# Designs tried in a protein design run: peptides against a protein of PDB entry 1LOE. Part 75

Target 1, 181 residues: chain A of PDB entry 1LOE
Amino acid sequence: TETTSFSITKFGPDQQNLIFQGDGYTTKERLTLTKAVRNTVGRALYSSPIHIWDSKTGNVANFVTSFTFVIDAPNSYNVADGFTFFIAPVDTKPQTGGGYLGVFNSKDYDKTSQTVAVEFDTFYNTAWDPSNGDRHIGIDVNSIKSINTKSWKLQNGKEANVVIAFNAATNVLTVSLTYPN
Target 2, 181 residues: chain A of PDB entry 1LOE as posed
Amino acid sequence: TETTSFSITKFGPDQQNLIFQGDGYTTKERLTLTKAVRNTVGRALYSSPIHIWDSKTGNVANFVTSFTFVIDAPNSYNVADGFTFFIAPVDTKPQTGGGYLGVFNSKDYDKTSQTVAVEFDTFYNTAWDPSNGDRHIGIDVNSIKSINTKSWALQNGKEANVVIAFNAATNVLTVSLTYPN

## One batch from the design tools (peptide; made by RFdiffusion4, then SolubleMPNN)

Design b2_p21_3_s2 (from b2_p21_3 with A1M E11S N14S W15V)
Fold by OpenDDE base, seed 3:
Structure b2_p21_3_s2 (fold): chain B 181 residues (1-181), chain A 21 residues (1-21)
Amino acid sequence: as target 1 above (181 residues)
Amino acid sequence: MIGFSATGPTSIVSVSFSSTL
């Protein structure tokens, strides 16, 4: 059994175990991915590669991640575009286009991207998002077009608690989101 | 690699991760 874990309860100005990309940075002990500015993308990667797949056996790791996020938009009625928790190859780079959340670049399935994301999508893109237009949580596998979605009501400026768990035996990814207050 | 990515105003307050292979 191989176990990997890390925890960051406060983000320091010199957070050595993170790689910042785009406009991502730390301030006031939080990780600020992006500000309310047009045409921005911000990312932060855990600096150590994580062994999620064993090429010899084909086994895939179980994993759990928990995090707390805040979306604080100047206008709660107009929020774009959202964010993701994602898993990607070591050479992953920020992608352009707000609707792609800095991770993808197409709604077409591309297995070569080897990218999985849980999106917290605050903007309706007619080309790929659920037709009801709701803000939503989505599971994205090698495409910005989610394989599954669930409506989510954003509470602007409030802390949300998220738990994402993957069970390799069942191949099931679960996502929970709560606003404690 | 694992991480976060955003194109809208987003901050992360805390994070934990654990994997078992």
Scores: peptide ipSAE 0.816, ipTM 0.977, DockQ to the pose 0.931
Fold by OpenDDE base, seed 4:
Structure b2_p21_3_s2 (fold): chain B 181 residues (1-181), chain A 21 residues (1-21)
Amino acid sequence: as target 1 above (181 residues)
Amino acid sequence: MIGFSATGPTSIVSVSFSSTL
């Protein structure tokens, strides 16, 4: 059994176990992915590759991640576009911005992307988002068009606690979000 | 690799991760 784990409770100015991409950086002990500006993509990767799949045995890793995030938009009624927790190949680079969240380039399924993301989508894109127009959590597999979604009410400026767990035996990914405060 | 990506104002306060293969 191969185990990988890490925890960051405060993000330092020289956070050596993160790779920053685009506009991502640390400030005030937080990881700031993006500011409230147009045409921005900010990403941060855990610096060590994580073995998710064993080619010899076919085994897929179980994993759990917990994080706390804050979306603090200047106008709570006009918030775009959201963020993701994602898993991608080792050479992953920022992808298309805006509604593609810097992770994908198409609404069409693209197996070459090899990317799985849990999106916290704050902007309705009519071409691929759920027709109800709600802000939502989505599970994205090789496409910005989610395979499953659930409506989510953003509390602007508030801390949200998220738990994402994947059970390889059942092939089930679970996502929970709470606003404790 | 795992990470976060955003196109809107987003900050991560804390994170933990564990995987078993």
Scores: peptide ipSAE 0.821, ipTM 0.977, DockQ to the pose 0.949
Fold by OpenDDE base, seed 2:
Structure b2_p21_3_s2 (fold): chain B 181 residues (1-181), chain A 21 residues (1-21)
Amino acid sequence: as target 1 above (181 residues)
Amino acid sequence: MIGFSATGPTSIVSVSFSSTL
């Protein structure tokens, strides 16, 4: 059994176990992925590669992640575009196009991308998002077009607690989001 | 690699991760 774990409760100015990409940075002990500006992409990767798939045996890791996020947009009625927790190959780079959340570049399924994301999508993109136009949580497998979504009511400026768990035996990914305050 | 990516104003307050293979 190979186990990997880490925890960051305060993000320092020189957070050595993170790789910052795009406009991502730390300030006031938080990881700021992006500021309230247009045409921005910000990312942060855990600096150590994580073995979630064994190419020899085909085994897939169980994993659980929990995090707290804040979306603080100056206009709560026009929030774009959202963020993701994602898993991607070691050479992953920021992608352009706000609706792709910095992770994908197409709504077409591409198994070679080897990218999985849980999106917290605050902007309706007609081409791929749920037709009801709701802000939503989505599970994205090799495409920005989610395989499953659930409506989510953003509380602008408030902390949200998220838990994402993957059970390899059942091949089930679960996501929970709560606003504790 | 695991991480976060955003195109809108987003901050992460804390994070924990654990995996078993």
Scores: peptide ipSAE 0.813, ipTM 0.976, DockQ to the pose 0.931
Fold by OpenDDE base, seed 5:
Structure b2_p21_3_s2 (fold): chain B 181 residues (1-181), chain A 21 residues (1-21)
Amino acid sequence: as target 1 above (181 residues)
Amino acid sequence: MIGFSATGPTSIVSVSFSSTL
């Protein structure tokens, strides 16, 4: 049994266990992925590779992550495009921006991506998003087109608590989001 | 690798992660 864990409650100005990509940085003890500007992608990776799949045994890890995020857009009615928690290969780099959230490049399934993401999508892209146009949480496997979604009401500027859990035995990923205040 | 990626104004306040293989 191999266990990996980490916790960050305050993000320092020189956070050693993160790799910053694109426009991501830390300020005021928070991880700022992107500012409210156009044509931006900001990412941050845990600096150590996580052993999620064992090629020898074929086993897949169970995992749980919890985090608190804030989306604070200047215009609460026009917010683009969202963010993800994602898992990708060790050489992962920022991908297409905008509606692809810096994680994917296509709505077509691409097994070579080897990327799983939980998206918190604030902008409706007609080509792949649920037709109701709602802001939503989505589970993305090798494509920006989610395999499952659920409507989510953004509270601009408020802290949201998220829990994501994966059970390898059942192959079930669960996501919860709450606004405590 | 695990991480966060955003194309809109987003900040992470705190994070915890645990995995068992």
Scores: peptide ipSAE 0.808, ipTM 0.976, DockQ to the pose 0.938

Design b2_p21_3_s3 (from b2_p21_3 with A1M E11S V13N N14S W15V)
Fold by OpenDDE base, seed 1:
Structure b2_p21_3_s3 (fold): chain B 181 residues (1-181), chain A 21 residues (1-21)
Amino acid sequence: as target 1 above (181 residues)
Amino acid sequence: MIGFSATGPTSINSVSFSSTL
């Protein structure tokens, strides 16, 4: 078996195992993807490629990731768009902003993007988001239009705990979000 | 590659990742 793991509990000013894209940066030991401004895309990639799929055997990796995040918008009624945890090819670059979360550029399924994302979506886009208009967690495969979603109540300014796990044997991705405080 | 992407005000305070192939 091939195992890859990493952990970052405090983000330094010169975090060498991250690649920063767009407006992403570190400050006060945190990774700030974007500030509360319009027309911004901020991304950060783990600097080492992760071997998720073996072309010879067809095996797909099991993985688990956990992280904590804060969305802190000055206006809790309109917090702009959200963020994603995503997996993409090694040459991945920032994509379309706004509702595409800097990861996708279409609601049409495009297998060539080779991108999977878990979105934490704070803005209702009529063209592809669930019709109830709720802020939601979504699983996105090669499209900003999620294959599955669940409503999520944002606690503005509070730290959330997330666990994302993928079981290759069952082809099931699970997402858990809690606010411990 | 794995990572985070945001278009709204978002900070990540900690992260861990593990994969087995």
Scores: peptide ipSAE 0.824, ipTM 0.977, DockQ to the pose 0.934
Fold by OpenDDE base, seed 3:
Structure b2_p21_3_s3 (fold): chain B 181 residues (1-181), chain A 21 residues (1-21)
Amino acid sequence: as target 1 above (181 residues)
Amino acid sequence: MIGFSATGPTSINSVSFSSTL
C-alpha cells in the first residue's frame, strides 16, 4: 500500500507546500482564497501530486480530508459564489465565471477534464443548480452540474467543520458539514 | 492535484488529508 498524508493547522506566509493561484494567499495564519470582491478567483493547491489512481493496476485510492472554513460576506444575503475542494490534473488552472467556482467551465459532462469537486455553493445558477434555489453542497464530476446535492444553511462568519471521505471499494464519497459553535 | 478554489469570500483555517492506495 502507498500512503500519502499532510496537515496544515496554521498557514504561514511562506507556506511552501502550497501553490497559490489567482487571488489566493495566506494571512494571519489562514488561507484566504478570495475576499469580498466581484469577479475574483482564488485557489491553492497542495504542491505535491497525489497518487489517486494507479494506471497499471487500475486501483483507486481511498482518501479522507478534513478542513475548517469561514465564509464572511459583508451582506449575508449576498455572499457571491462559493468554494470547492477539488481534485484535478497537474496542469489545472483557475477558470473564470463565478458560478463555475474557479474549477469548471461548462455544465456539459467532459470526461477529459478529469476533475472532481465538492462544492459549497452559495449562489443559485438557474442553468444547473437545484431548482429549490437553496445554498447547497454538491458533488461535481467533470461538470459544474452536480451529480448529487444537499441543502446547506450558511452561517455567515462562523467556522464550519467539513469531512470528505472516499471509499474506492464502494465508489462512495461522503461529505459532512457541521457548525460546532 | 488537490486543492481549494473559491469565487466568494472564503478562508480555510485548517486542513488535513490522507490517502491509501
Scores: peptide ipSAE 0.820, ipTM 0.977, DockQ to the pose 0.920
Fold by OpenDDE base, seed 4:
Structure b2_p21_3_s3 (fold): chain B 181 residues (1-181), chain A 21 residues (1-21)
Amino acid sequence: as target 1 above (181 residues)
Amino acid sequence: MIGFSATGPTSINSVSFSSTL
């Protein structure tokens, strides 16, 4: 059994276990992915590769992640595109911005992407998002077009608690989001 | 690798991760 774990309760100015990409940085003990500006992509990666799949046995890791986030847009009606928690290859770099959330490049399934993301999508892209136009949580596999979505009401400026868990035995990914305050 | 990516104003205040293979 191979286990990997980490926890960051406060993000320091010299956070050694993160790789910052694009406009991502730390300030005031928080990880700031992007500011409220146009055409920006900000990312942060855990600096250590995580062994998620064993090629010899075919086993896939179980995992659980929890995090807290704040989306604080100057205008709650125009909050740009959102963010993701994602899993990608070790050489992952920022991808297309805007509605692609800096993680994907296409709405078409692209197995070469090898990327799984849980999106917290605050902008309706007619070409791939659920037709109801709601802000939503989505599960994305090798495409910005989610394989499953659920409507989500953003509370602008409020801290949300998220738990994402994957059970390899059942192949089920669960996502929970709460606003405790 | 795991991480976060945003194209809208977003901050992460805390994170934990655990995996078992």
Scores: peptide ipSAE 0.823, ipTM 0.977, DockQ to the pose 0.939
Fold by OpenDDE base, seed 2:
Structure b2_p21_3_s3 (fold): chain B 181 residues (1-181), chain A 21 residues (1-21)
Amino acid sequence: as target 1 above (181 residues)
Amino acid sequence: MIGFSATGPTSINSVSFSSTL
């Protein structure tokens, strides 16, 4: 059994166990992925590769991640596109911005991307998002077009708690989001 | 690799991760 775990309760100015990409950086003990500007992509990766899938045995890891986030847009009615928690190959680099969240390049399913993302999507893209236009949580497998979504009511400027868990035996990914305050 | 990616104003205040293969 191979186990991996880490925890970051505050982000330092030289957070050695993160790889920053695009406009991502740390400030005020927080990981700032992007600022309130247009045409920006900010990413941060855990610096150590994590074995999620064993190519020899085909085994897939169970995992749980918990994090807190804040979306703080100057206009609560226009908060740009959102963010993701994602899993991608070791050579992953920022991808298309805007509605692709810096993680994907197409709504077409592309197994070669080997990318899974949980999106917290704050902008309705008519080409792939749920037709109700709601801000939503989505599970994205090799495509920006989610395989499943659920409406989510953004509280601009407030901290949300997220838990994402994957059970390899059942092949079920669960996502929870709460605003504790 | 695991991580976060954003195209809108977003900060992460804390994170924990655990996996078992």
Scores: peptide ipSAE 0.817, ipTM 0.977, DockQ to the pose 0.935

Design b2_p21_3_s4 (from b2_p21_3 with A1M E11Q N14S W15V)
Fold by OpenDDE base, seed 5:
Structure b2_p21_3_s4 (fold): chain B 181 residues (1-181), chain A 21 residues (1-21)
Amino acid sequence: as target 1 above (181 residues)
Amino acid sequence: MIGFSATGPTQIVSVSFSSTL
């Protein structure tokens, strides 16, 4: 089975193989996606050809992705809207902001989106999020309405370690998140 | 393509490292 491998160890000012969209940028070897302002959308894409998503068949190859992220909200009790890891077509552009996380435009299933995302959702949207109102990790397929979710307790300003693995043979996506500190 | 995305209005999101195998 096909597997794609790449590594981004530093996000410096001259970072190679990244396409920045919206408010995304690099400073001090870090990728910063957003500013704490209304309607902000920040994205960063791997610029090299990736053999994970096949546009003709819709198939996804095996992969394991490991990364760390920080959500730093000025007010721990007012955090919106979220963060995603996603797979999309090569011509992908920023989509609707806010609760759509810059990757989707609808809660209705839209196969033309051709987008799969793992969301780390910090804000409860009553129209599609789990009714318990918890911050959560979600798996999104062609819709902001997740096919599966798990409650997640945000530690504001702390580094989270994430592992996302996909097994193409079983069609199973697994997500883990830990706060090591 | 593989990417990261985040939205405001009340959070700053950063990523320090990424690897895919």
Scores: peptide ipSAE 0.585, ipTM 0.896, DockQ to the pose 0.390
Fold by OpenDDE base, seed 2:
Structure b2_p21_3_s4 (fold): chain B 181 residues (1-181), chain A 21 residues (1-21)
Amino acid sequence: as target 1 above (181 residues)
Amino acid sequence: MIGFSATGPTQIVSVSFSSTL
């Protein structure tokens, strides 16, 4: 059994267990992925690779992550584009195009990308997002086009608590989001 | 690798992660 765990409750100015990409940085003890500007991508990776899959045995890890996020946009009725928690190969790099959330580059399924993301999508992209236009949580497997989505009402400027859990035995990923206040 | 990625104004306040293989 191989176990990996970490927690960060306050993000320091030189958070050594994170790799910052694009416009991501820390300030005021928070991880700021992006500011409220156009054409920005910000990412932060845990600095150590996580063994989610054993190539020898084919075993897949169970995992759970919990985090608190804040989206604070100047216009709460026109918020773009959102963010993801994601898992990707070690050479992962920021991707352009706001609707791709910095992770993907196509709505076409590409198994070679080996990328899974849970998106918190605040902007409707006609080409791939749910037709109801709702802000939503999505599970993205090798594509920005989610395999499953759930409508989510953004509370601008408020902290949201998220739990993402994966059960390898059942191959089920669960996502929960709550606003405690 | 695991992480966060955003194209809109987003802050992460705290995070925890645990995996078992």
Scores: peptide ipSAE 0.818, ipTM 0.977, DockQ to the pose 0.932
Fold by OpenDDE base, seed 1:
Structure b2_p21_3_s4 (fold): chain B 181 residues (1-181), chain A 21 residues (1-21)
Amino acid sequence: as target 1 above (181 residues)
Amino acid sequence: MIGFSATGPTQIVSVSFSSTL
């Protein structure tokens, strides 16, 4: 078996195991992906590639990630557009901003993107988001149009705990989100 | 590669990851 793991409980000013892209940076021991401003994309990548699929054997990795996030917007207007946890090729660069969350470029399925994302979407885009208009968690495979979504009640300024797990045997991705406080 | 991407105000407080192939 091939195992890869990492943990970051405090983000330092020179976090060497992260690659920062766009407007992403660290401050006060947190990773700030973006500020409450328009037309911004901020990303951070784990600096080491993760071997998710073995082309020789066809094996796909099981994985689990746990993280705590805070969305703290000064007003509802600036809550847009959200963020993702994502998996992409080694040469991944920031993609389209706004509703595409800096990860995708189209609502059309594009296998060449080779990108899977769990979105925490705070803005309703009529072209692809669930018609109820709710803020939501989505599972995105090669498209910003989620293959599955679940409504999510944002608690502004509060820490949310997330667990994302992938079972390769069943091909099932699970997401849990809680606000402990 | 794995990571986070945002277009709205977002901070990550902590993260852990483990994969087994």
Scores: peptide ipSAE 0.823, ipTM 0.977, DockQ to the pose 0.925
Fold by OpenDDE base, seed 4:
Structure b2_p21_3_s4 (fold): chain B 181 residues (1-181), chain A 21 residues (1-21)
Amino acid sequence: as target 1 above (181 residues)
Amino acid sequence: MIGFSATGPTQIVSVSFSSTL
């Protein structure tokens, strides 16, 4: 199967091949996706010429992606709604906000979405989230209702290191998250 | 195409992307 790779050492105002949607923007070295206001969606897309998603077959190439993220909530007891890394068609646009994380529109499986997301979900939505109410990491395929989840302890304001790997031959997506500090 | 997405209203999300292999 095909494997693709690219590297972005840091973000900035002159960052190449980034498409900003909603409230997403760059600072000196990072993307900032939200402004902590109701009903906002912030997205950033990497418009790489590298073939990652096959528009004809819908297949995703092998990849390994590494990044860090910070969720900074002014009130640790009031955190919503979440953050995602996602793969979608090249013409993808912001979707429903709030609990749909700007990536999906339904809890029902919709193959026309052609979107796979790793969610870092900070808010419990009774209609589709795991019943234990925990903040969680989820694998979402064409639906905000995850096909698999794992409880995750948010460390407010701290950097999380994430590695996401996809093996197309085995159709396995692996997610690792650590808080090194 | 790959991307990042986040929603409000009560969190500020920032991301640093290092590599995709």
Scores: peptide ipSAE 0.593, ipTM 0.899, DockQ to the pose 0.391

Design b2_p21_4_s1 (from b2_p21_4 with L1M G13S W18Y T21K)
Fold by OpenDDE base, seed 3:
Structure b2_p21_4_s1 (fold): chain B 181 residues (1-181), chain A 21 residues (1-21)
Amino acid sequence: as target 1 above (181 residues)
Amino acid sequence: MSTIYVGSFGSGSFGIGYYSK
């Protein structure tokens, strides 16, 4: 089974194979996705497409990626909407609308989206988020309504180390998040 | 391992584009 490993070592203004969408930009070799204002959408898309699906056999490749993200809010009690990692067709476009995380546009399952995302969601949307209202990690398949969620405690301003791995043999997506001391 | 920064508001996302064959 094919395995694809993805990593990017820097986020410079001359970074090849990276498309900045919406309000996303780079500064000092850092990728900054959003401004400190509501209703903004910022994305970065790795544009050298990877082969992940074989249309003839239906086989899906393994993949693994790791990154660090920081949510830095002046008020930890007022944070929206969070950060999302996604894999999607290379021609994907940013989506608008509160709570859709810049990736989806409906809570209804739509297989034509062909998009899988891992959301680190800091804002409770009553229409689709877990009813306990907790900030959460969610696995989203073709819908903003997660197929699985886990409560997550945001550590404001701290680096979250994330590893996301998909095992094609077991059809299991694993998400690991740690806040190292 | 690169670091991605997200502000207090809005939706930030980082993604990988794929193709099928």
Scores: peptide ipSAE 0.544, ipTM 0.901, DockQ to the pose 0.790
Fold by OpenDDE base, seed 4:
Structure b2_p21_4_s1 (fold): chain B 181 residues (1-181), chain A 21 residues (1-21)
Amino acid sequence: as target 1 above (181 residues)
Amino acid sequence: MSTIYVGSFGSGSFGIGYYSK
């Protein structure tokens, strides 16, 4: 089983392996996806496609990635819609914004999207989000309606360290988020 | 480590593109 491992160690205007979409852009050591404006979508896509599965054998590769993100909400009482990490076909384009996080278009399962995402969702959408209304981490497979969720406490303006790993042998996707002291 | 910044209220996402052999 193949393993692909990568971490985001730098961002800059000379980044050659990123496709910037929507409002997304880079400055020195910073990737800014969106400004504090409603109905905006900003994305960055790692442009060097990685091999995920072998179409002949059906084998799926392991992968591990790590990065740091900050959600900066000028008004802590009004926060939306969150941050999303995703894996999609290399030619993917921005999708529906708002509660669909710029990654999906429906709460119905749509295999044609061919997208797996880890959402760090800061806004409760009654139509598909967990009924407790908590901000949450969700695993999304071809739908904005998560297959699994866990409550998450947003620390506004703080750096969150994330590690996402997929173990092909166990078919388990692991998400780790920490706010270091 | 480099940081991804997301401003509320937009939808920010970071992803990797894949292909299948």
Scores: peptide ipSAE 0.616, ipTM 0.921, DockQ to the pose 0.806
Fold by OpenDDE base, seed 2:
Structure b2_p21_4_s1 (fold): chain B 181 residues (1-181), chain A 21 residues (1-21)
Amino acid sequence: as target 1 above (181 residues)
Amino acid sequence: MSTIYVGSFGSGSFGIGYYSK
């Protein structure tokens, strides 16, 4: 089984292989996706497409990636909308509406989107988020309505270390998030 | 490790484009 490992060691102003969408940009070895204003949508897309799925055989590669993200909101108790990591067709475009995390456009399942995402969702949207209202990590397959979620306690302004791994043999996607002390 | 910042009341996303054979 093929294995794809993806990492960017650092971001920078001269970062190659990234398409910046919306308000996303790089500076001082960081990727900043949004400005400190409401309703901002920003994305960055790795522009060297990787092979994950074979349409003829149906085979899927293993995949692993790691990164650090920071959510830094002015109000630690009123944070919207979150951060999302996604894998999508290379021609994917940002979607409107912060609640859809810039990736999806419906709570209904739509296989034509061909998108898998891991959301780190800080805002409760009644129509699709877990009813307990907790901030959460969600696995999204072709829909903003997660197929699985886990409550997550945001540490505003702190670096979260994330590892995302997909095992093709077991069809299991694993998400690890740690706030190091 | 690369660091991604989301500093707003908005939504940020980072992704990888893929192709299929």
Scores: peptide ipSAE 0.503, ipTM 0.886, DockQ to the pose 0.799
Fold by OpenDDE base, seed 5:
Structure b2_p21_4_s1 (fold): chain B 181 residues (1-181), chain A 21 residues (1-21)
Amino acid sequence: as target 1 above (181 residues)
Amino acid sequence: MSTIYVGSFGSGSFGIGYYSK
Protein backbone atom coordinates (compact mmCIF):
# COMPACT_ATOMS: atom_id res chain seq x y z
CA THR B 1 0.00 0.00 0.00
CA GLU B 2 0.98 3.62 -0.45
CA THR B 3 2.20 5.79 2.38
CA THR B 4 0.65 9.18 3.04
CA SER B 5 3.21 11.64 4.34
CA PHE B 6 2.10 14.93 5.80
CA SER B 7 4.03 17.93 7.03
CA ILE B 8 3.54 21.67 7.21
CA THR B 9 6.66 23.59 6.29
CA LYS B 10 5.37 27.06 7.11
CA PHE B 11 2.80 28.53 9.45
CA GLY B 12 2.31 31.99 8.05
CA PRO B 13 -0.52 34.46 8.38
CA ASP B 14 -1.58 33.62 4.86
CA GLN B 15 -1.38 29.89 5.46
CA GLN B 16 -3.58 27.92 3.13
CA ASN B 17 -5.00 24.48 3.71
CA LEU B 18 -5.53 25.11 7.40
CA ILE B 19 -8.82 25.68 9.15
CA PHE B 20 -8.29 27.68 12.31
CA GLN B 21 -10.73 26.91 15.08
CA GLY B 22 -11.21 28.53 18.44
CA ASP B 23 -8.12 30.37 19.61
CA GLY B 24 -5.80 28.93 16.98
CA TYR B 25 -3.87 31.37 14.80
CA THR B 26 -0.61 31.80 12.94
CA THR B 27 1.97 34.52 13.23
CA LYS B 28 5.67 34.83 12.50
CA GLU B 29 5.76 31.38 10.93
CA ARG B 30 4.39 29.70 14.04
CA LEU B 31 1.06 28.13 14.87
CA THR B 32 -0.27 29.13 18.26
CA LEU B 33 -3.14 27.04 19.52
CA THR B 34 -4.00 28.50 22.91
CA LYS B 35 -3.80 31.78 24.77
CA ALA B 36 -2.95 30.06 28.04
CA VAL B 37 -6.42 30.69 29.43
CA ARG B 38 -8.48 28.06 31.19
CA ASN B 39 -11.37 26.50 29.32
CA THR B 40 -10.22 27.74 25.94
CA VAL B 41 -9.88 25.55 22.89
CA GLY B 42 -7.60 26.22 19.96
CA ARG B 43 -7.29 24.00 16.93
CA ALA B 44 -5.89 23.91 13.45
CA LEU B 45 -7.22 21.40 10.98
CA TYR B 46 -5.55 20.55 7.71
CA SER B 47 -8.25 21.41 5.22
CA SER B 48 -7.11 19.23 2.37
CA PRO B 49 -8.52 15.91 3.46
CA ILE B 50 -6.48 12.77 3.06
CA HIS B 51 -7.82 9.45 1.89
CA ILE B 52 -7.34 6.98 4.71
CA TRP B 53 -9.29 3.97 3.57
CA ASP B 54 -11.40 2.62 0.74
CA SER B 55 -14.82 1.51 1.88
CA LYS B 56 -15.25 -0.81 -1.08
CA THR B 57 -11.99 -2.70 -0.81
CA GLY B 58 -11.22 -2.13 2.85
CA ASN B 59 -7.69 -1.10 1.98
CA VAL B 60 -6.08 1.22 4.50
CA ALA B 61 -3.21 3.52 3.67
CA ASN B 62 -0.01 3.78 5.61
CA PHE B 63 0.43 7.12 7.29
CA VAL B 64 3.42 9.14 8.48
CA THR B 65 3.50 12.65 9.86
CA SER B 66 6.08 14.72 11.67
CA PHE B 67 5.89 18.00 13.50
CA THR B 68 7.47 20.06 16.24
CA PHE B 69 5.57 21.45 19.19
CA VAL B 70 6.38 23.57 22.21
CA ILE B 71 4.47 23.81 25.43
CA ASP B 72 5.38 27.09 27.05
CA ALA B 73 4.23 27.51 30.62
CA PRO B 74 5.29 30.10 33.17
CA ASN B 75 5.08 27.43 35.85
CA SER B 76 6.21 23.94 34.97
CA TYR B 77 4.26 22.51 37.89
CA ASN B 78 0.93 23.92 36.79
CA VAL B 79 0.25 23.05 33.19
CA ALA B 80 -3.00 22.11 31.48
CA ASP B 81 -4.07 20.49 29.32
CA GLY B 82 -1.36 19.63 26.82
CA PHE B 83 -1.19 19.19 23.09
CA THR B 84 -3.10 16.77 20.89
CA PHE B 85 -2.64 15.56 17.35
CA PHE B 86 -5.77 14.11 15.80
CA ILE B 87 -7.23 12.57 12.69
CA ALA B 88 -10.93 13.15 12.23
CA PRO B 89 -13.57 13.76 9.59
CA VAL B 90 -12.71 16.95 7.75
CA ASP B 91 -15.89 18.67 8.91
CA THR B 92 -15.27 18.16 12.63
CA LYS B 93 -15.52 21.08 15.03
CA PRO B 94 -13.89 21.72 18.38
CA GLN B 95 -15.18 19.35 21.02
CA THR B 96 -15.13 19.53 24.81
CA GLY B 97 -12.23 21.45 26.27
CA GLY B 98 -10.25 20.90 29.42
CA GLY B 99 -9.35 17.30 29.99
CA TYR B 100 -11.17 16.28 26.84
CA LEU B 101 -8.50 18.21 24.93
CA GLY B 102 -10.97 19.81 22.54
CA VAL B 103 -11.14 16.54 20.63
CA PHE B 104 -13.48 14.23 22.54
CA ASN B 105 -16.66 14.42 24.60
CA SER B 106 -16.60 11.26 26.66
CA LYS B 107 -14.44 8.61 28.24
CA ASP B 108 -16.86 6.05 26.88
CA TYR B 109 -16.11 4.60 23.49
CA ASP B 110 -18.11 6.46 20.87
CA LYS B 111 -17.80 5.12 17.35
CA THR B 112 -19.58 8.17 15.98
CA SER B 113 -16.56 10.27 16.94
CA GLN B 114 -14.54 8.66 14.15
CA THR B 115 -11.46 10.25 15.68
CA VAL B 116 -8.00 8.96 16.48
CA ALA B 117 -5.72 11.14 18.55
CA VAL B 118 -2.28 11.18 20.05
CA GLU B 119 -2.34 13.18 23.24
CA PHE B 120 0.60 14.79 24.92
CA ASP B 121 -1.22 15.22 28.17
CA THR B 122 0.16 17.48 30.88
CA PHE B 123 -2.75 17.32 33.32
CA TYR B 124 -3.95 14.38 35.37
CA ASN B 125 -7.67 13.71 35.13
CA THR B 126 -8.53 11.14 37.77
CA ALA B 127 -11.48 9.76 35.87
CA TRP B 128 -9.53 8.42 32.90
CA ASP B 129 -5.79 9.14 32.99
CA PRO B 130 -3.15 6.64 34.11
CA SER B 131 -3.25 6.24 37.86
CA ASN B 132 0.41 7.10 38.37
CA GLY B 133 -0.43 10.72 37.62
CA ASP B 134 2.46 11.15 35.20
CA ARG B 135 2.35 13.41 32.22
CA HIS B 136 1.98 11.04 29.35
CA ILE B 137 1.59 10.29 25.70
CA GLY B 138 -1.65 8.53 24.93
CA ILE B 139 -3.29 6.93 21.94
CA ASP B 140 -7.00 7.70 21.87
CA VAL B 141 -9.54 5.97 19.67
CA ASN B 142 -13.04 7.43 19.84
CA SER B 143 -12.54 8.18 23.53
CA ILE B 144 -10.48 10.42 25.77
CA LYS B 145 -9.57 7.30 27.71
CA SER B 146 -6.40 6.14 26.01
CA ILE B 147 -5.98 2.61 24.75
CA ASN B 148 -2.28 2.88 25.56
CA THR B 149 -0.08 5.37 27.39
CA LYS B 150 3.54 6.05 28.19
CA SER B 151 5.01 8.43 30.72
CA TRP B 152 6.51 11.54 29.19
CA LYS B 153 8.74 14.17 30.74
CA LEU B 154 7.76 17.65 29.63
CA GLN B 155 10.62 19.97 28.88
CA ASN B 156 8.96 23.31 29.30
CA GLY B 157 9.59 25.71 26.47
CA LYS B 158 11.62 23.21 24.46
CA GLU B 159 10.92 21.95 20.99
CA ALA B 160 9.64 18.39 20.89
CA ASN B 161 10.08 16.59 17.61
CA VAL B 162 7.32 14.09 16.96
CA VAL B 163 6.88 11.36 14.40
CA ILE B 164 3.62 9.46 14.15
CA ALA B 165 3.41 6.49 11.84
CA PHE B 166 0.70 3.98 11.10
CA ASN B 167 1.48 0.66 9.49
CA ALA B 168 -1.66 -0.69 7.89
CA ALA B 169 -0.27 -4.18 7.40
CA THR B 170 0.48 -4.63 11.09
CA ASN B 171 -2.19 -2.27 12.44
CA VAL B 172 0.45 -0.61 14.61
CA LEU B 173 0.58 3.08 15.43
CA THR B 174 4.01 4.32 16.46
CA VAL B 175 4.65 7.57 18.29
CA SER B 176 8.14 8.96 18.74
CA LEU B 177 9.03 12.07 20.69
CA THR B 178 12.50 13.52 21.14
CA TYR B 179 13.99 16.65 22.59
CA PRO B 180 17.08 17.05 20.43
CA ASN B 181 18.47 20.04 22.27
CA MET A 1 10.35 23.04 10.36
CA SER A 2 7.58 25.30 11.54
CA THR A 3 6.63 24.96 15.17
CA ILE A 4 3.33 24.54 16.98
CA TYR A 5 3.02 26.46 20.22
CA VAL A 6 0.72 25.65 23.10
CA GLY A 7 0.18 27.76 26.17
CA SER A 8 0.07 26.60 29.75
CA PHE A 9 -3.70 26.40 29.86
CA GLY A 10 -6.42 25.48 27.46
CA SER A 11 -6.75 22.68 24.98
CA GLY A 12 -4.58 22.93 21.89
CA SER A 13 -4.80 20.49 19.04
CA PHE A 14 -3.62 20.08 15.48
CA GLY A 15 -5.32 17.70 13.16
CA ILE A 16 -5.81 16.25 9.73
CA GLY A 17 -9.20 15.93 8.16
CA TYR A 18 -9.91 12.72 6.33
CA TYR A 19 -12.43 11.28 3.95
CA SER A 20 -13.23 7.78 2.82
CA LYS A 21 -14.41 6.37 -0.47
Scores: peptide ipSAE 0.559, ipTM 0.902, DockQ to the pose 0.800

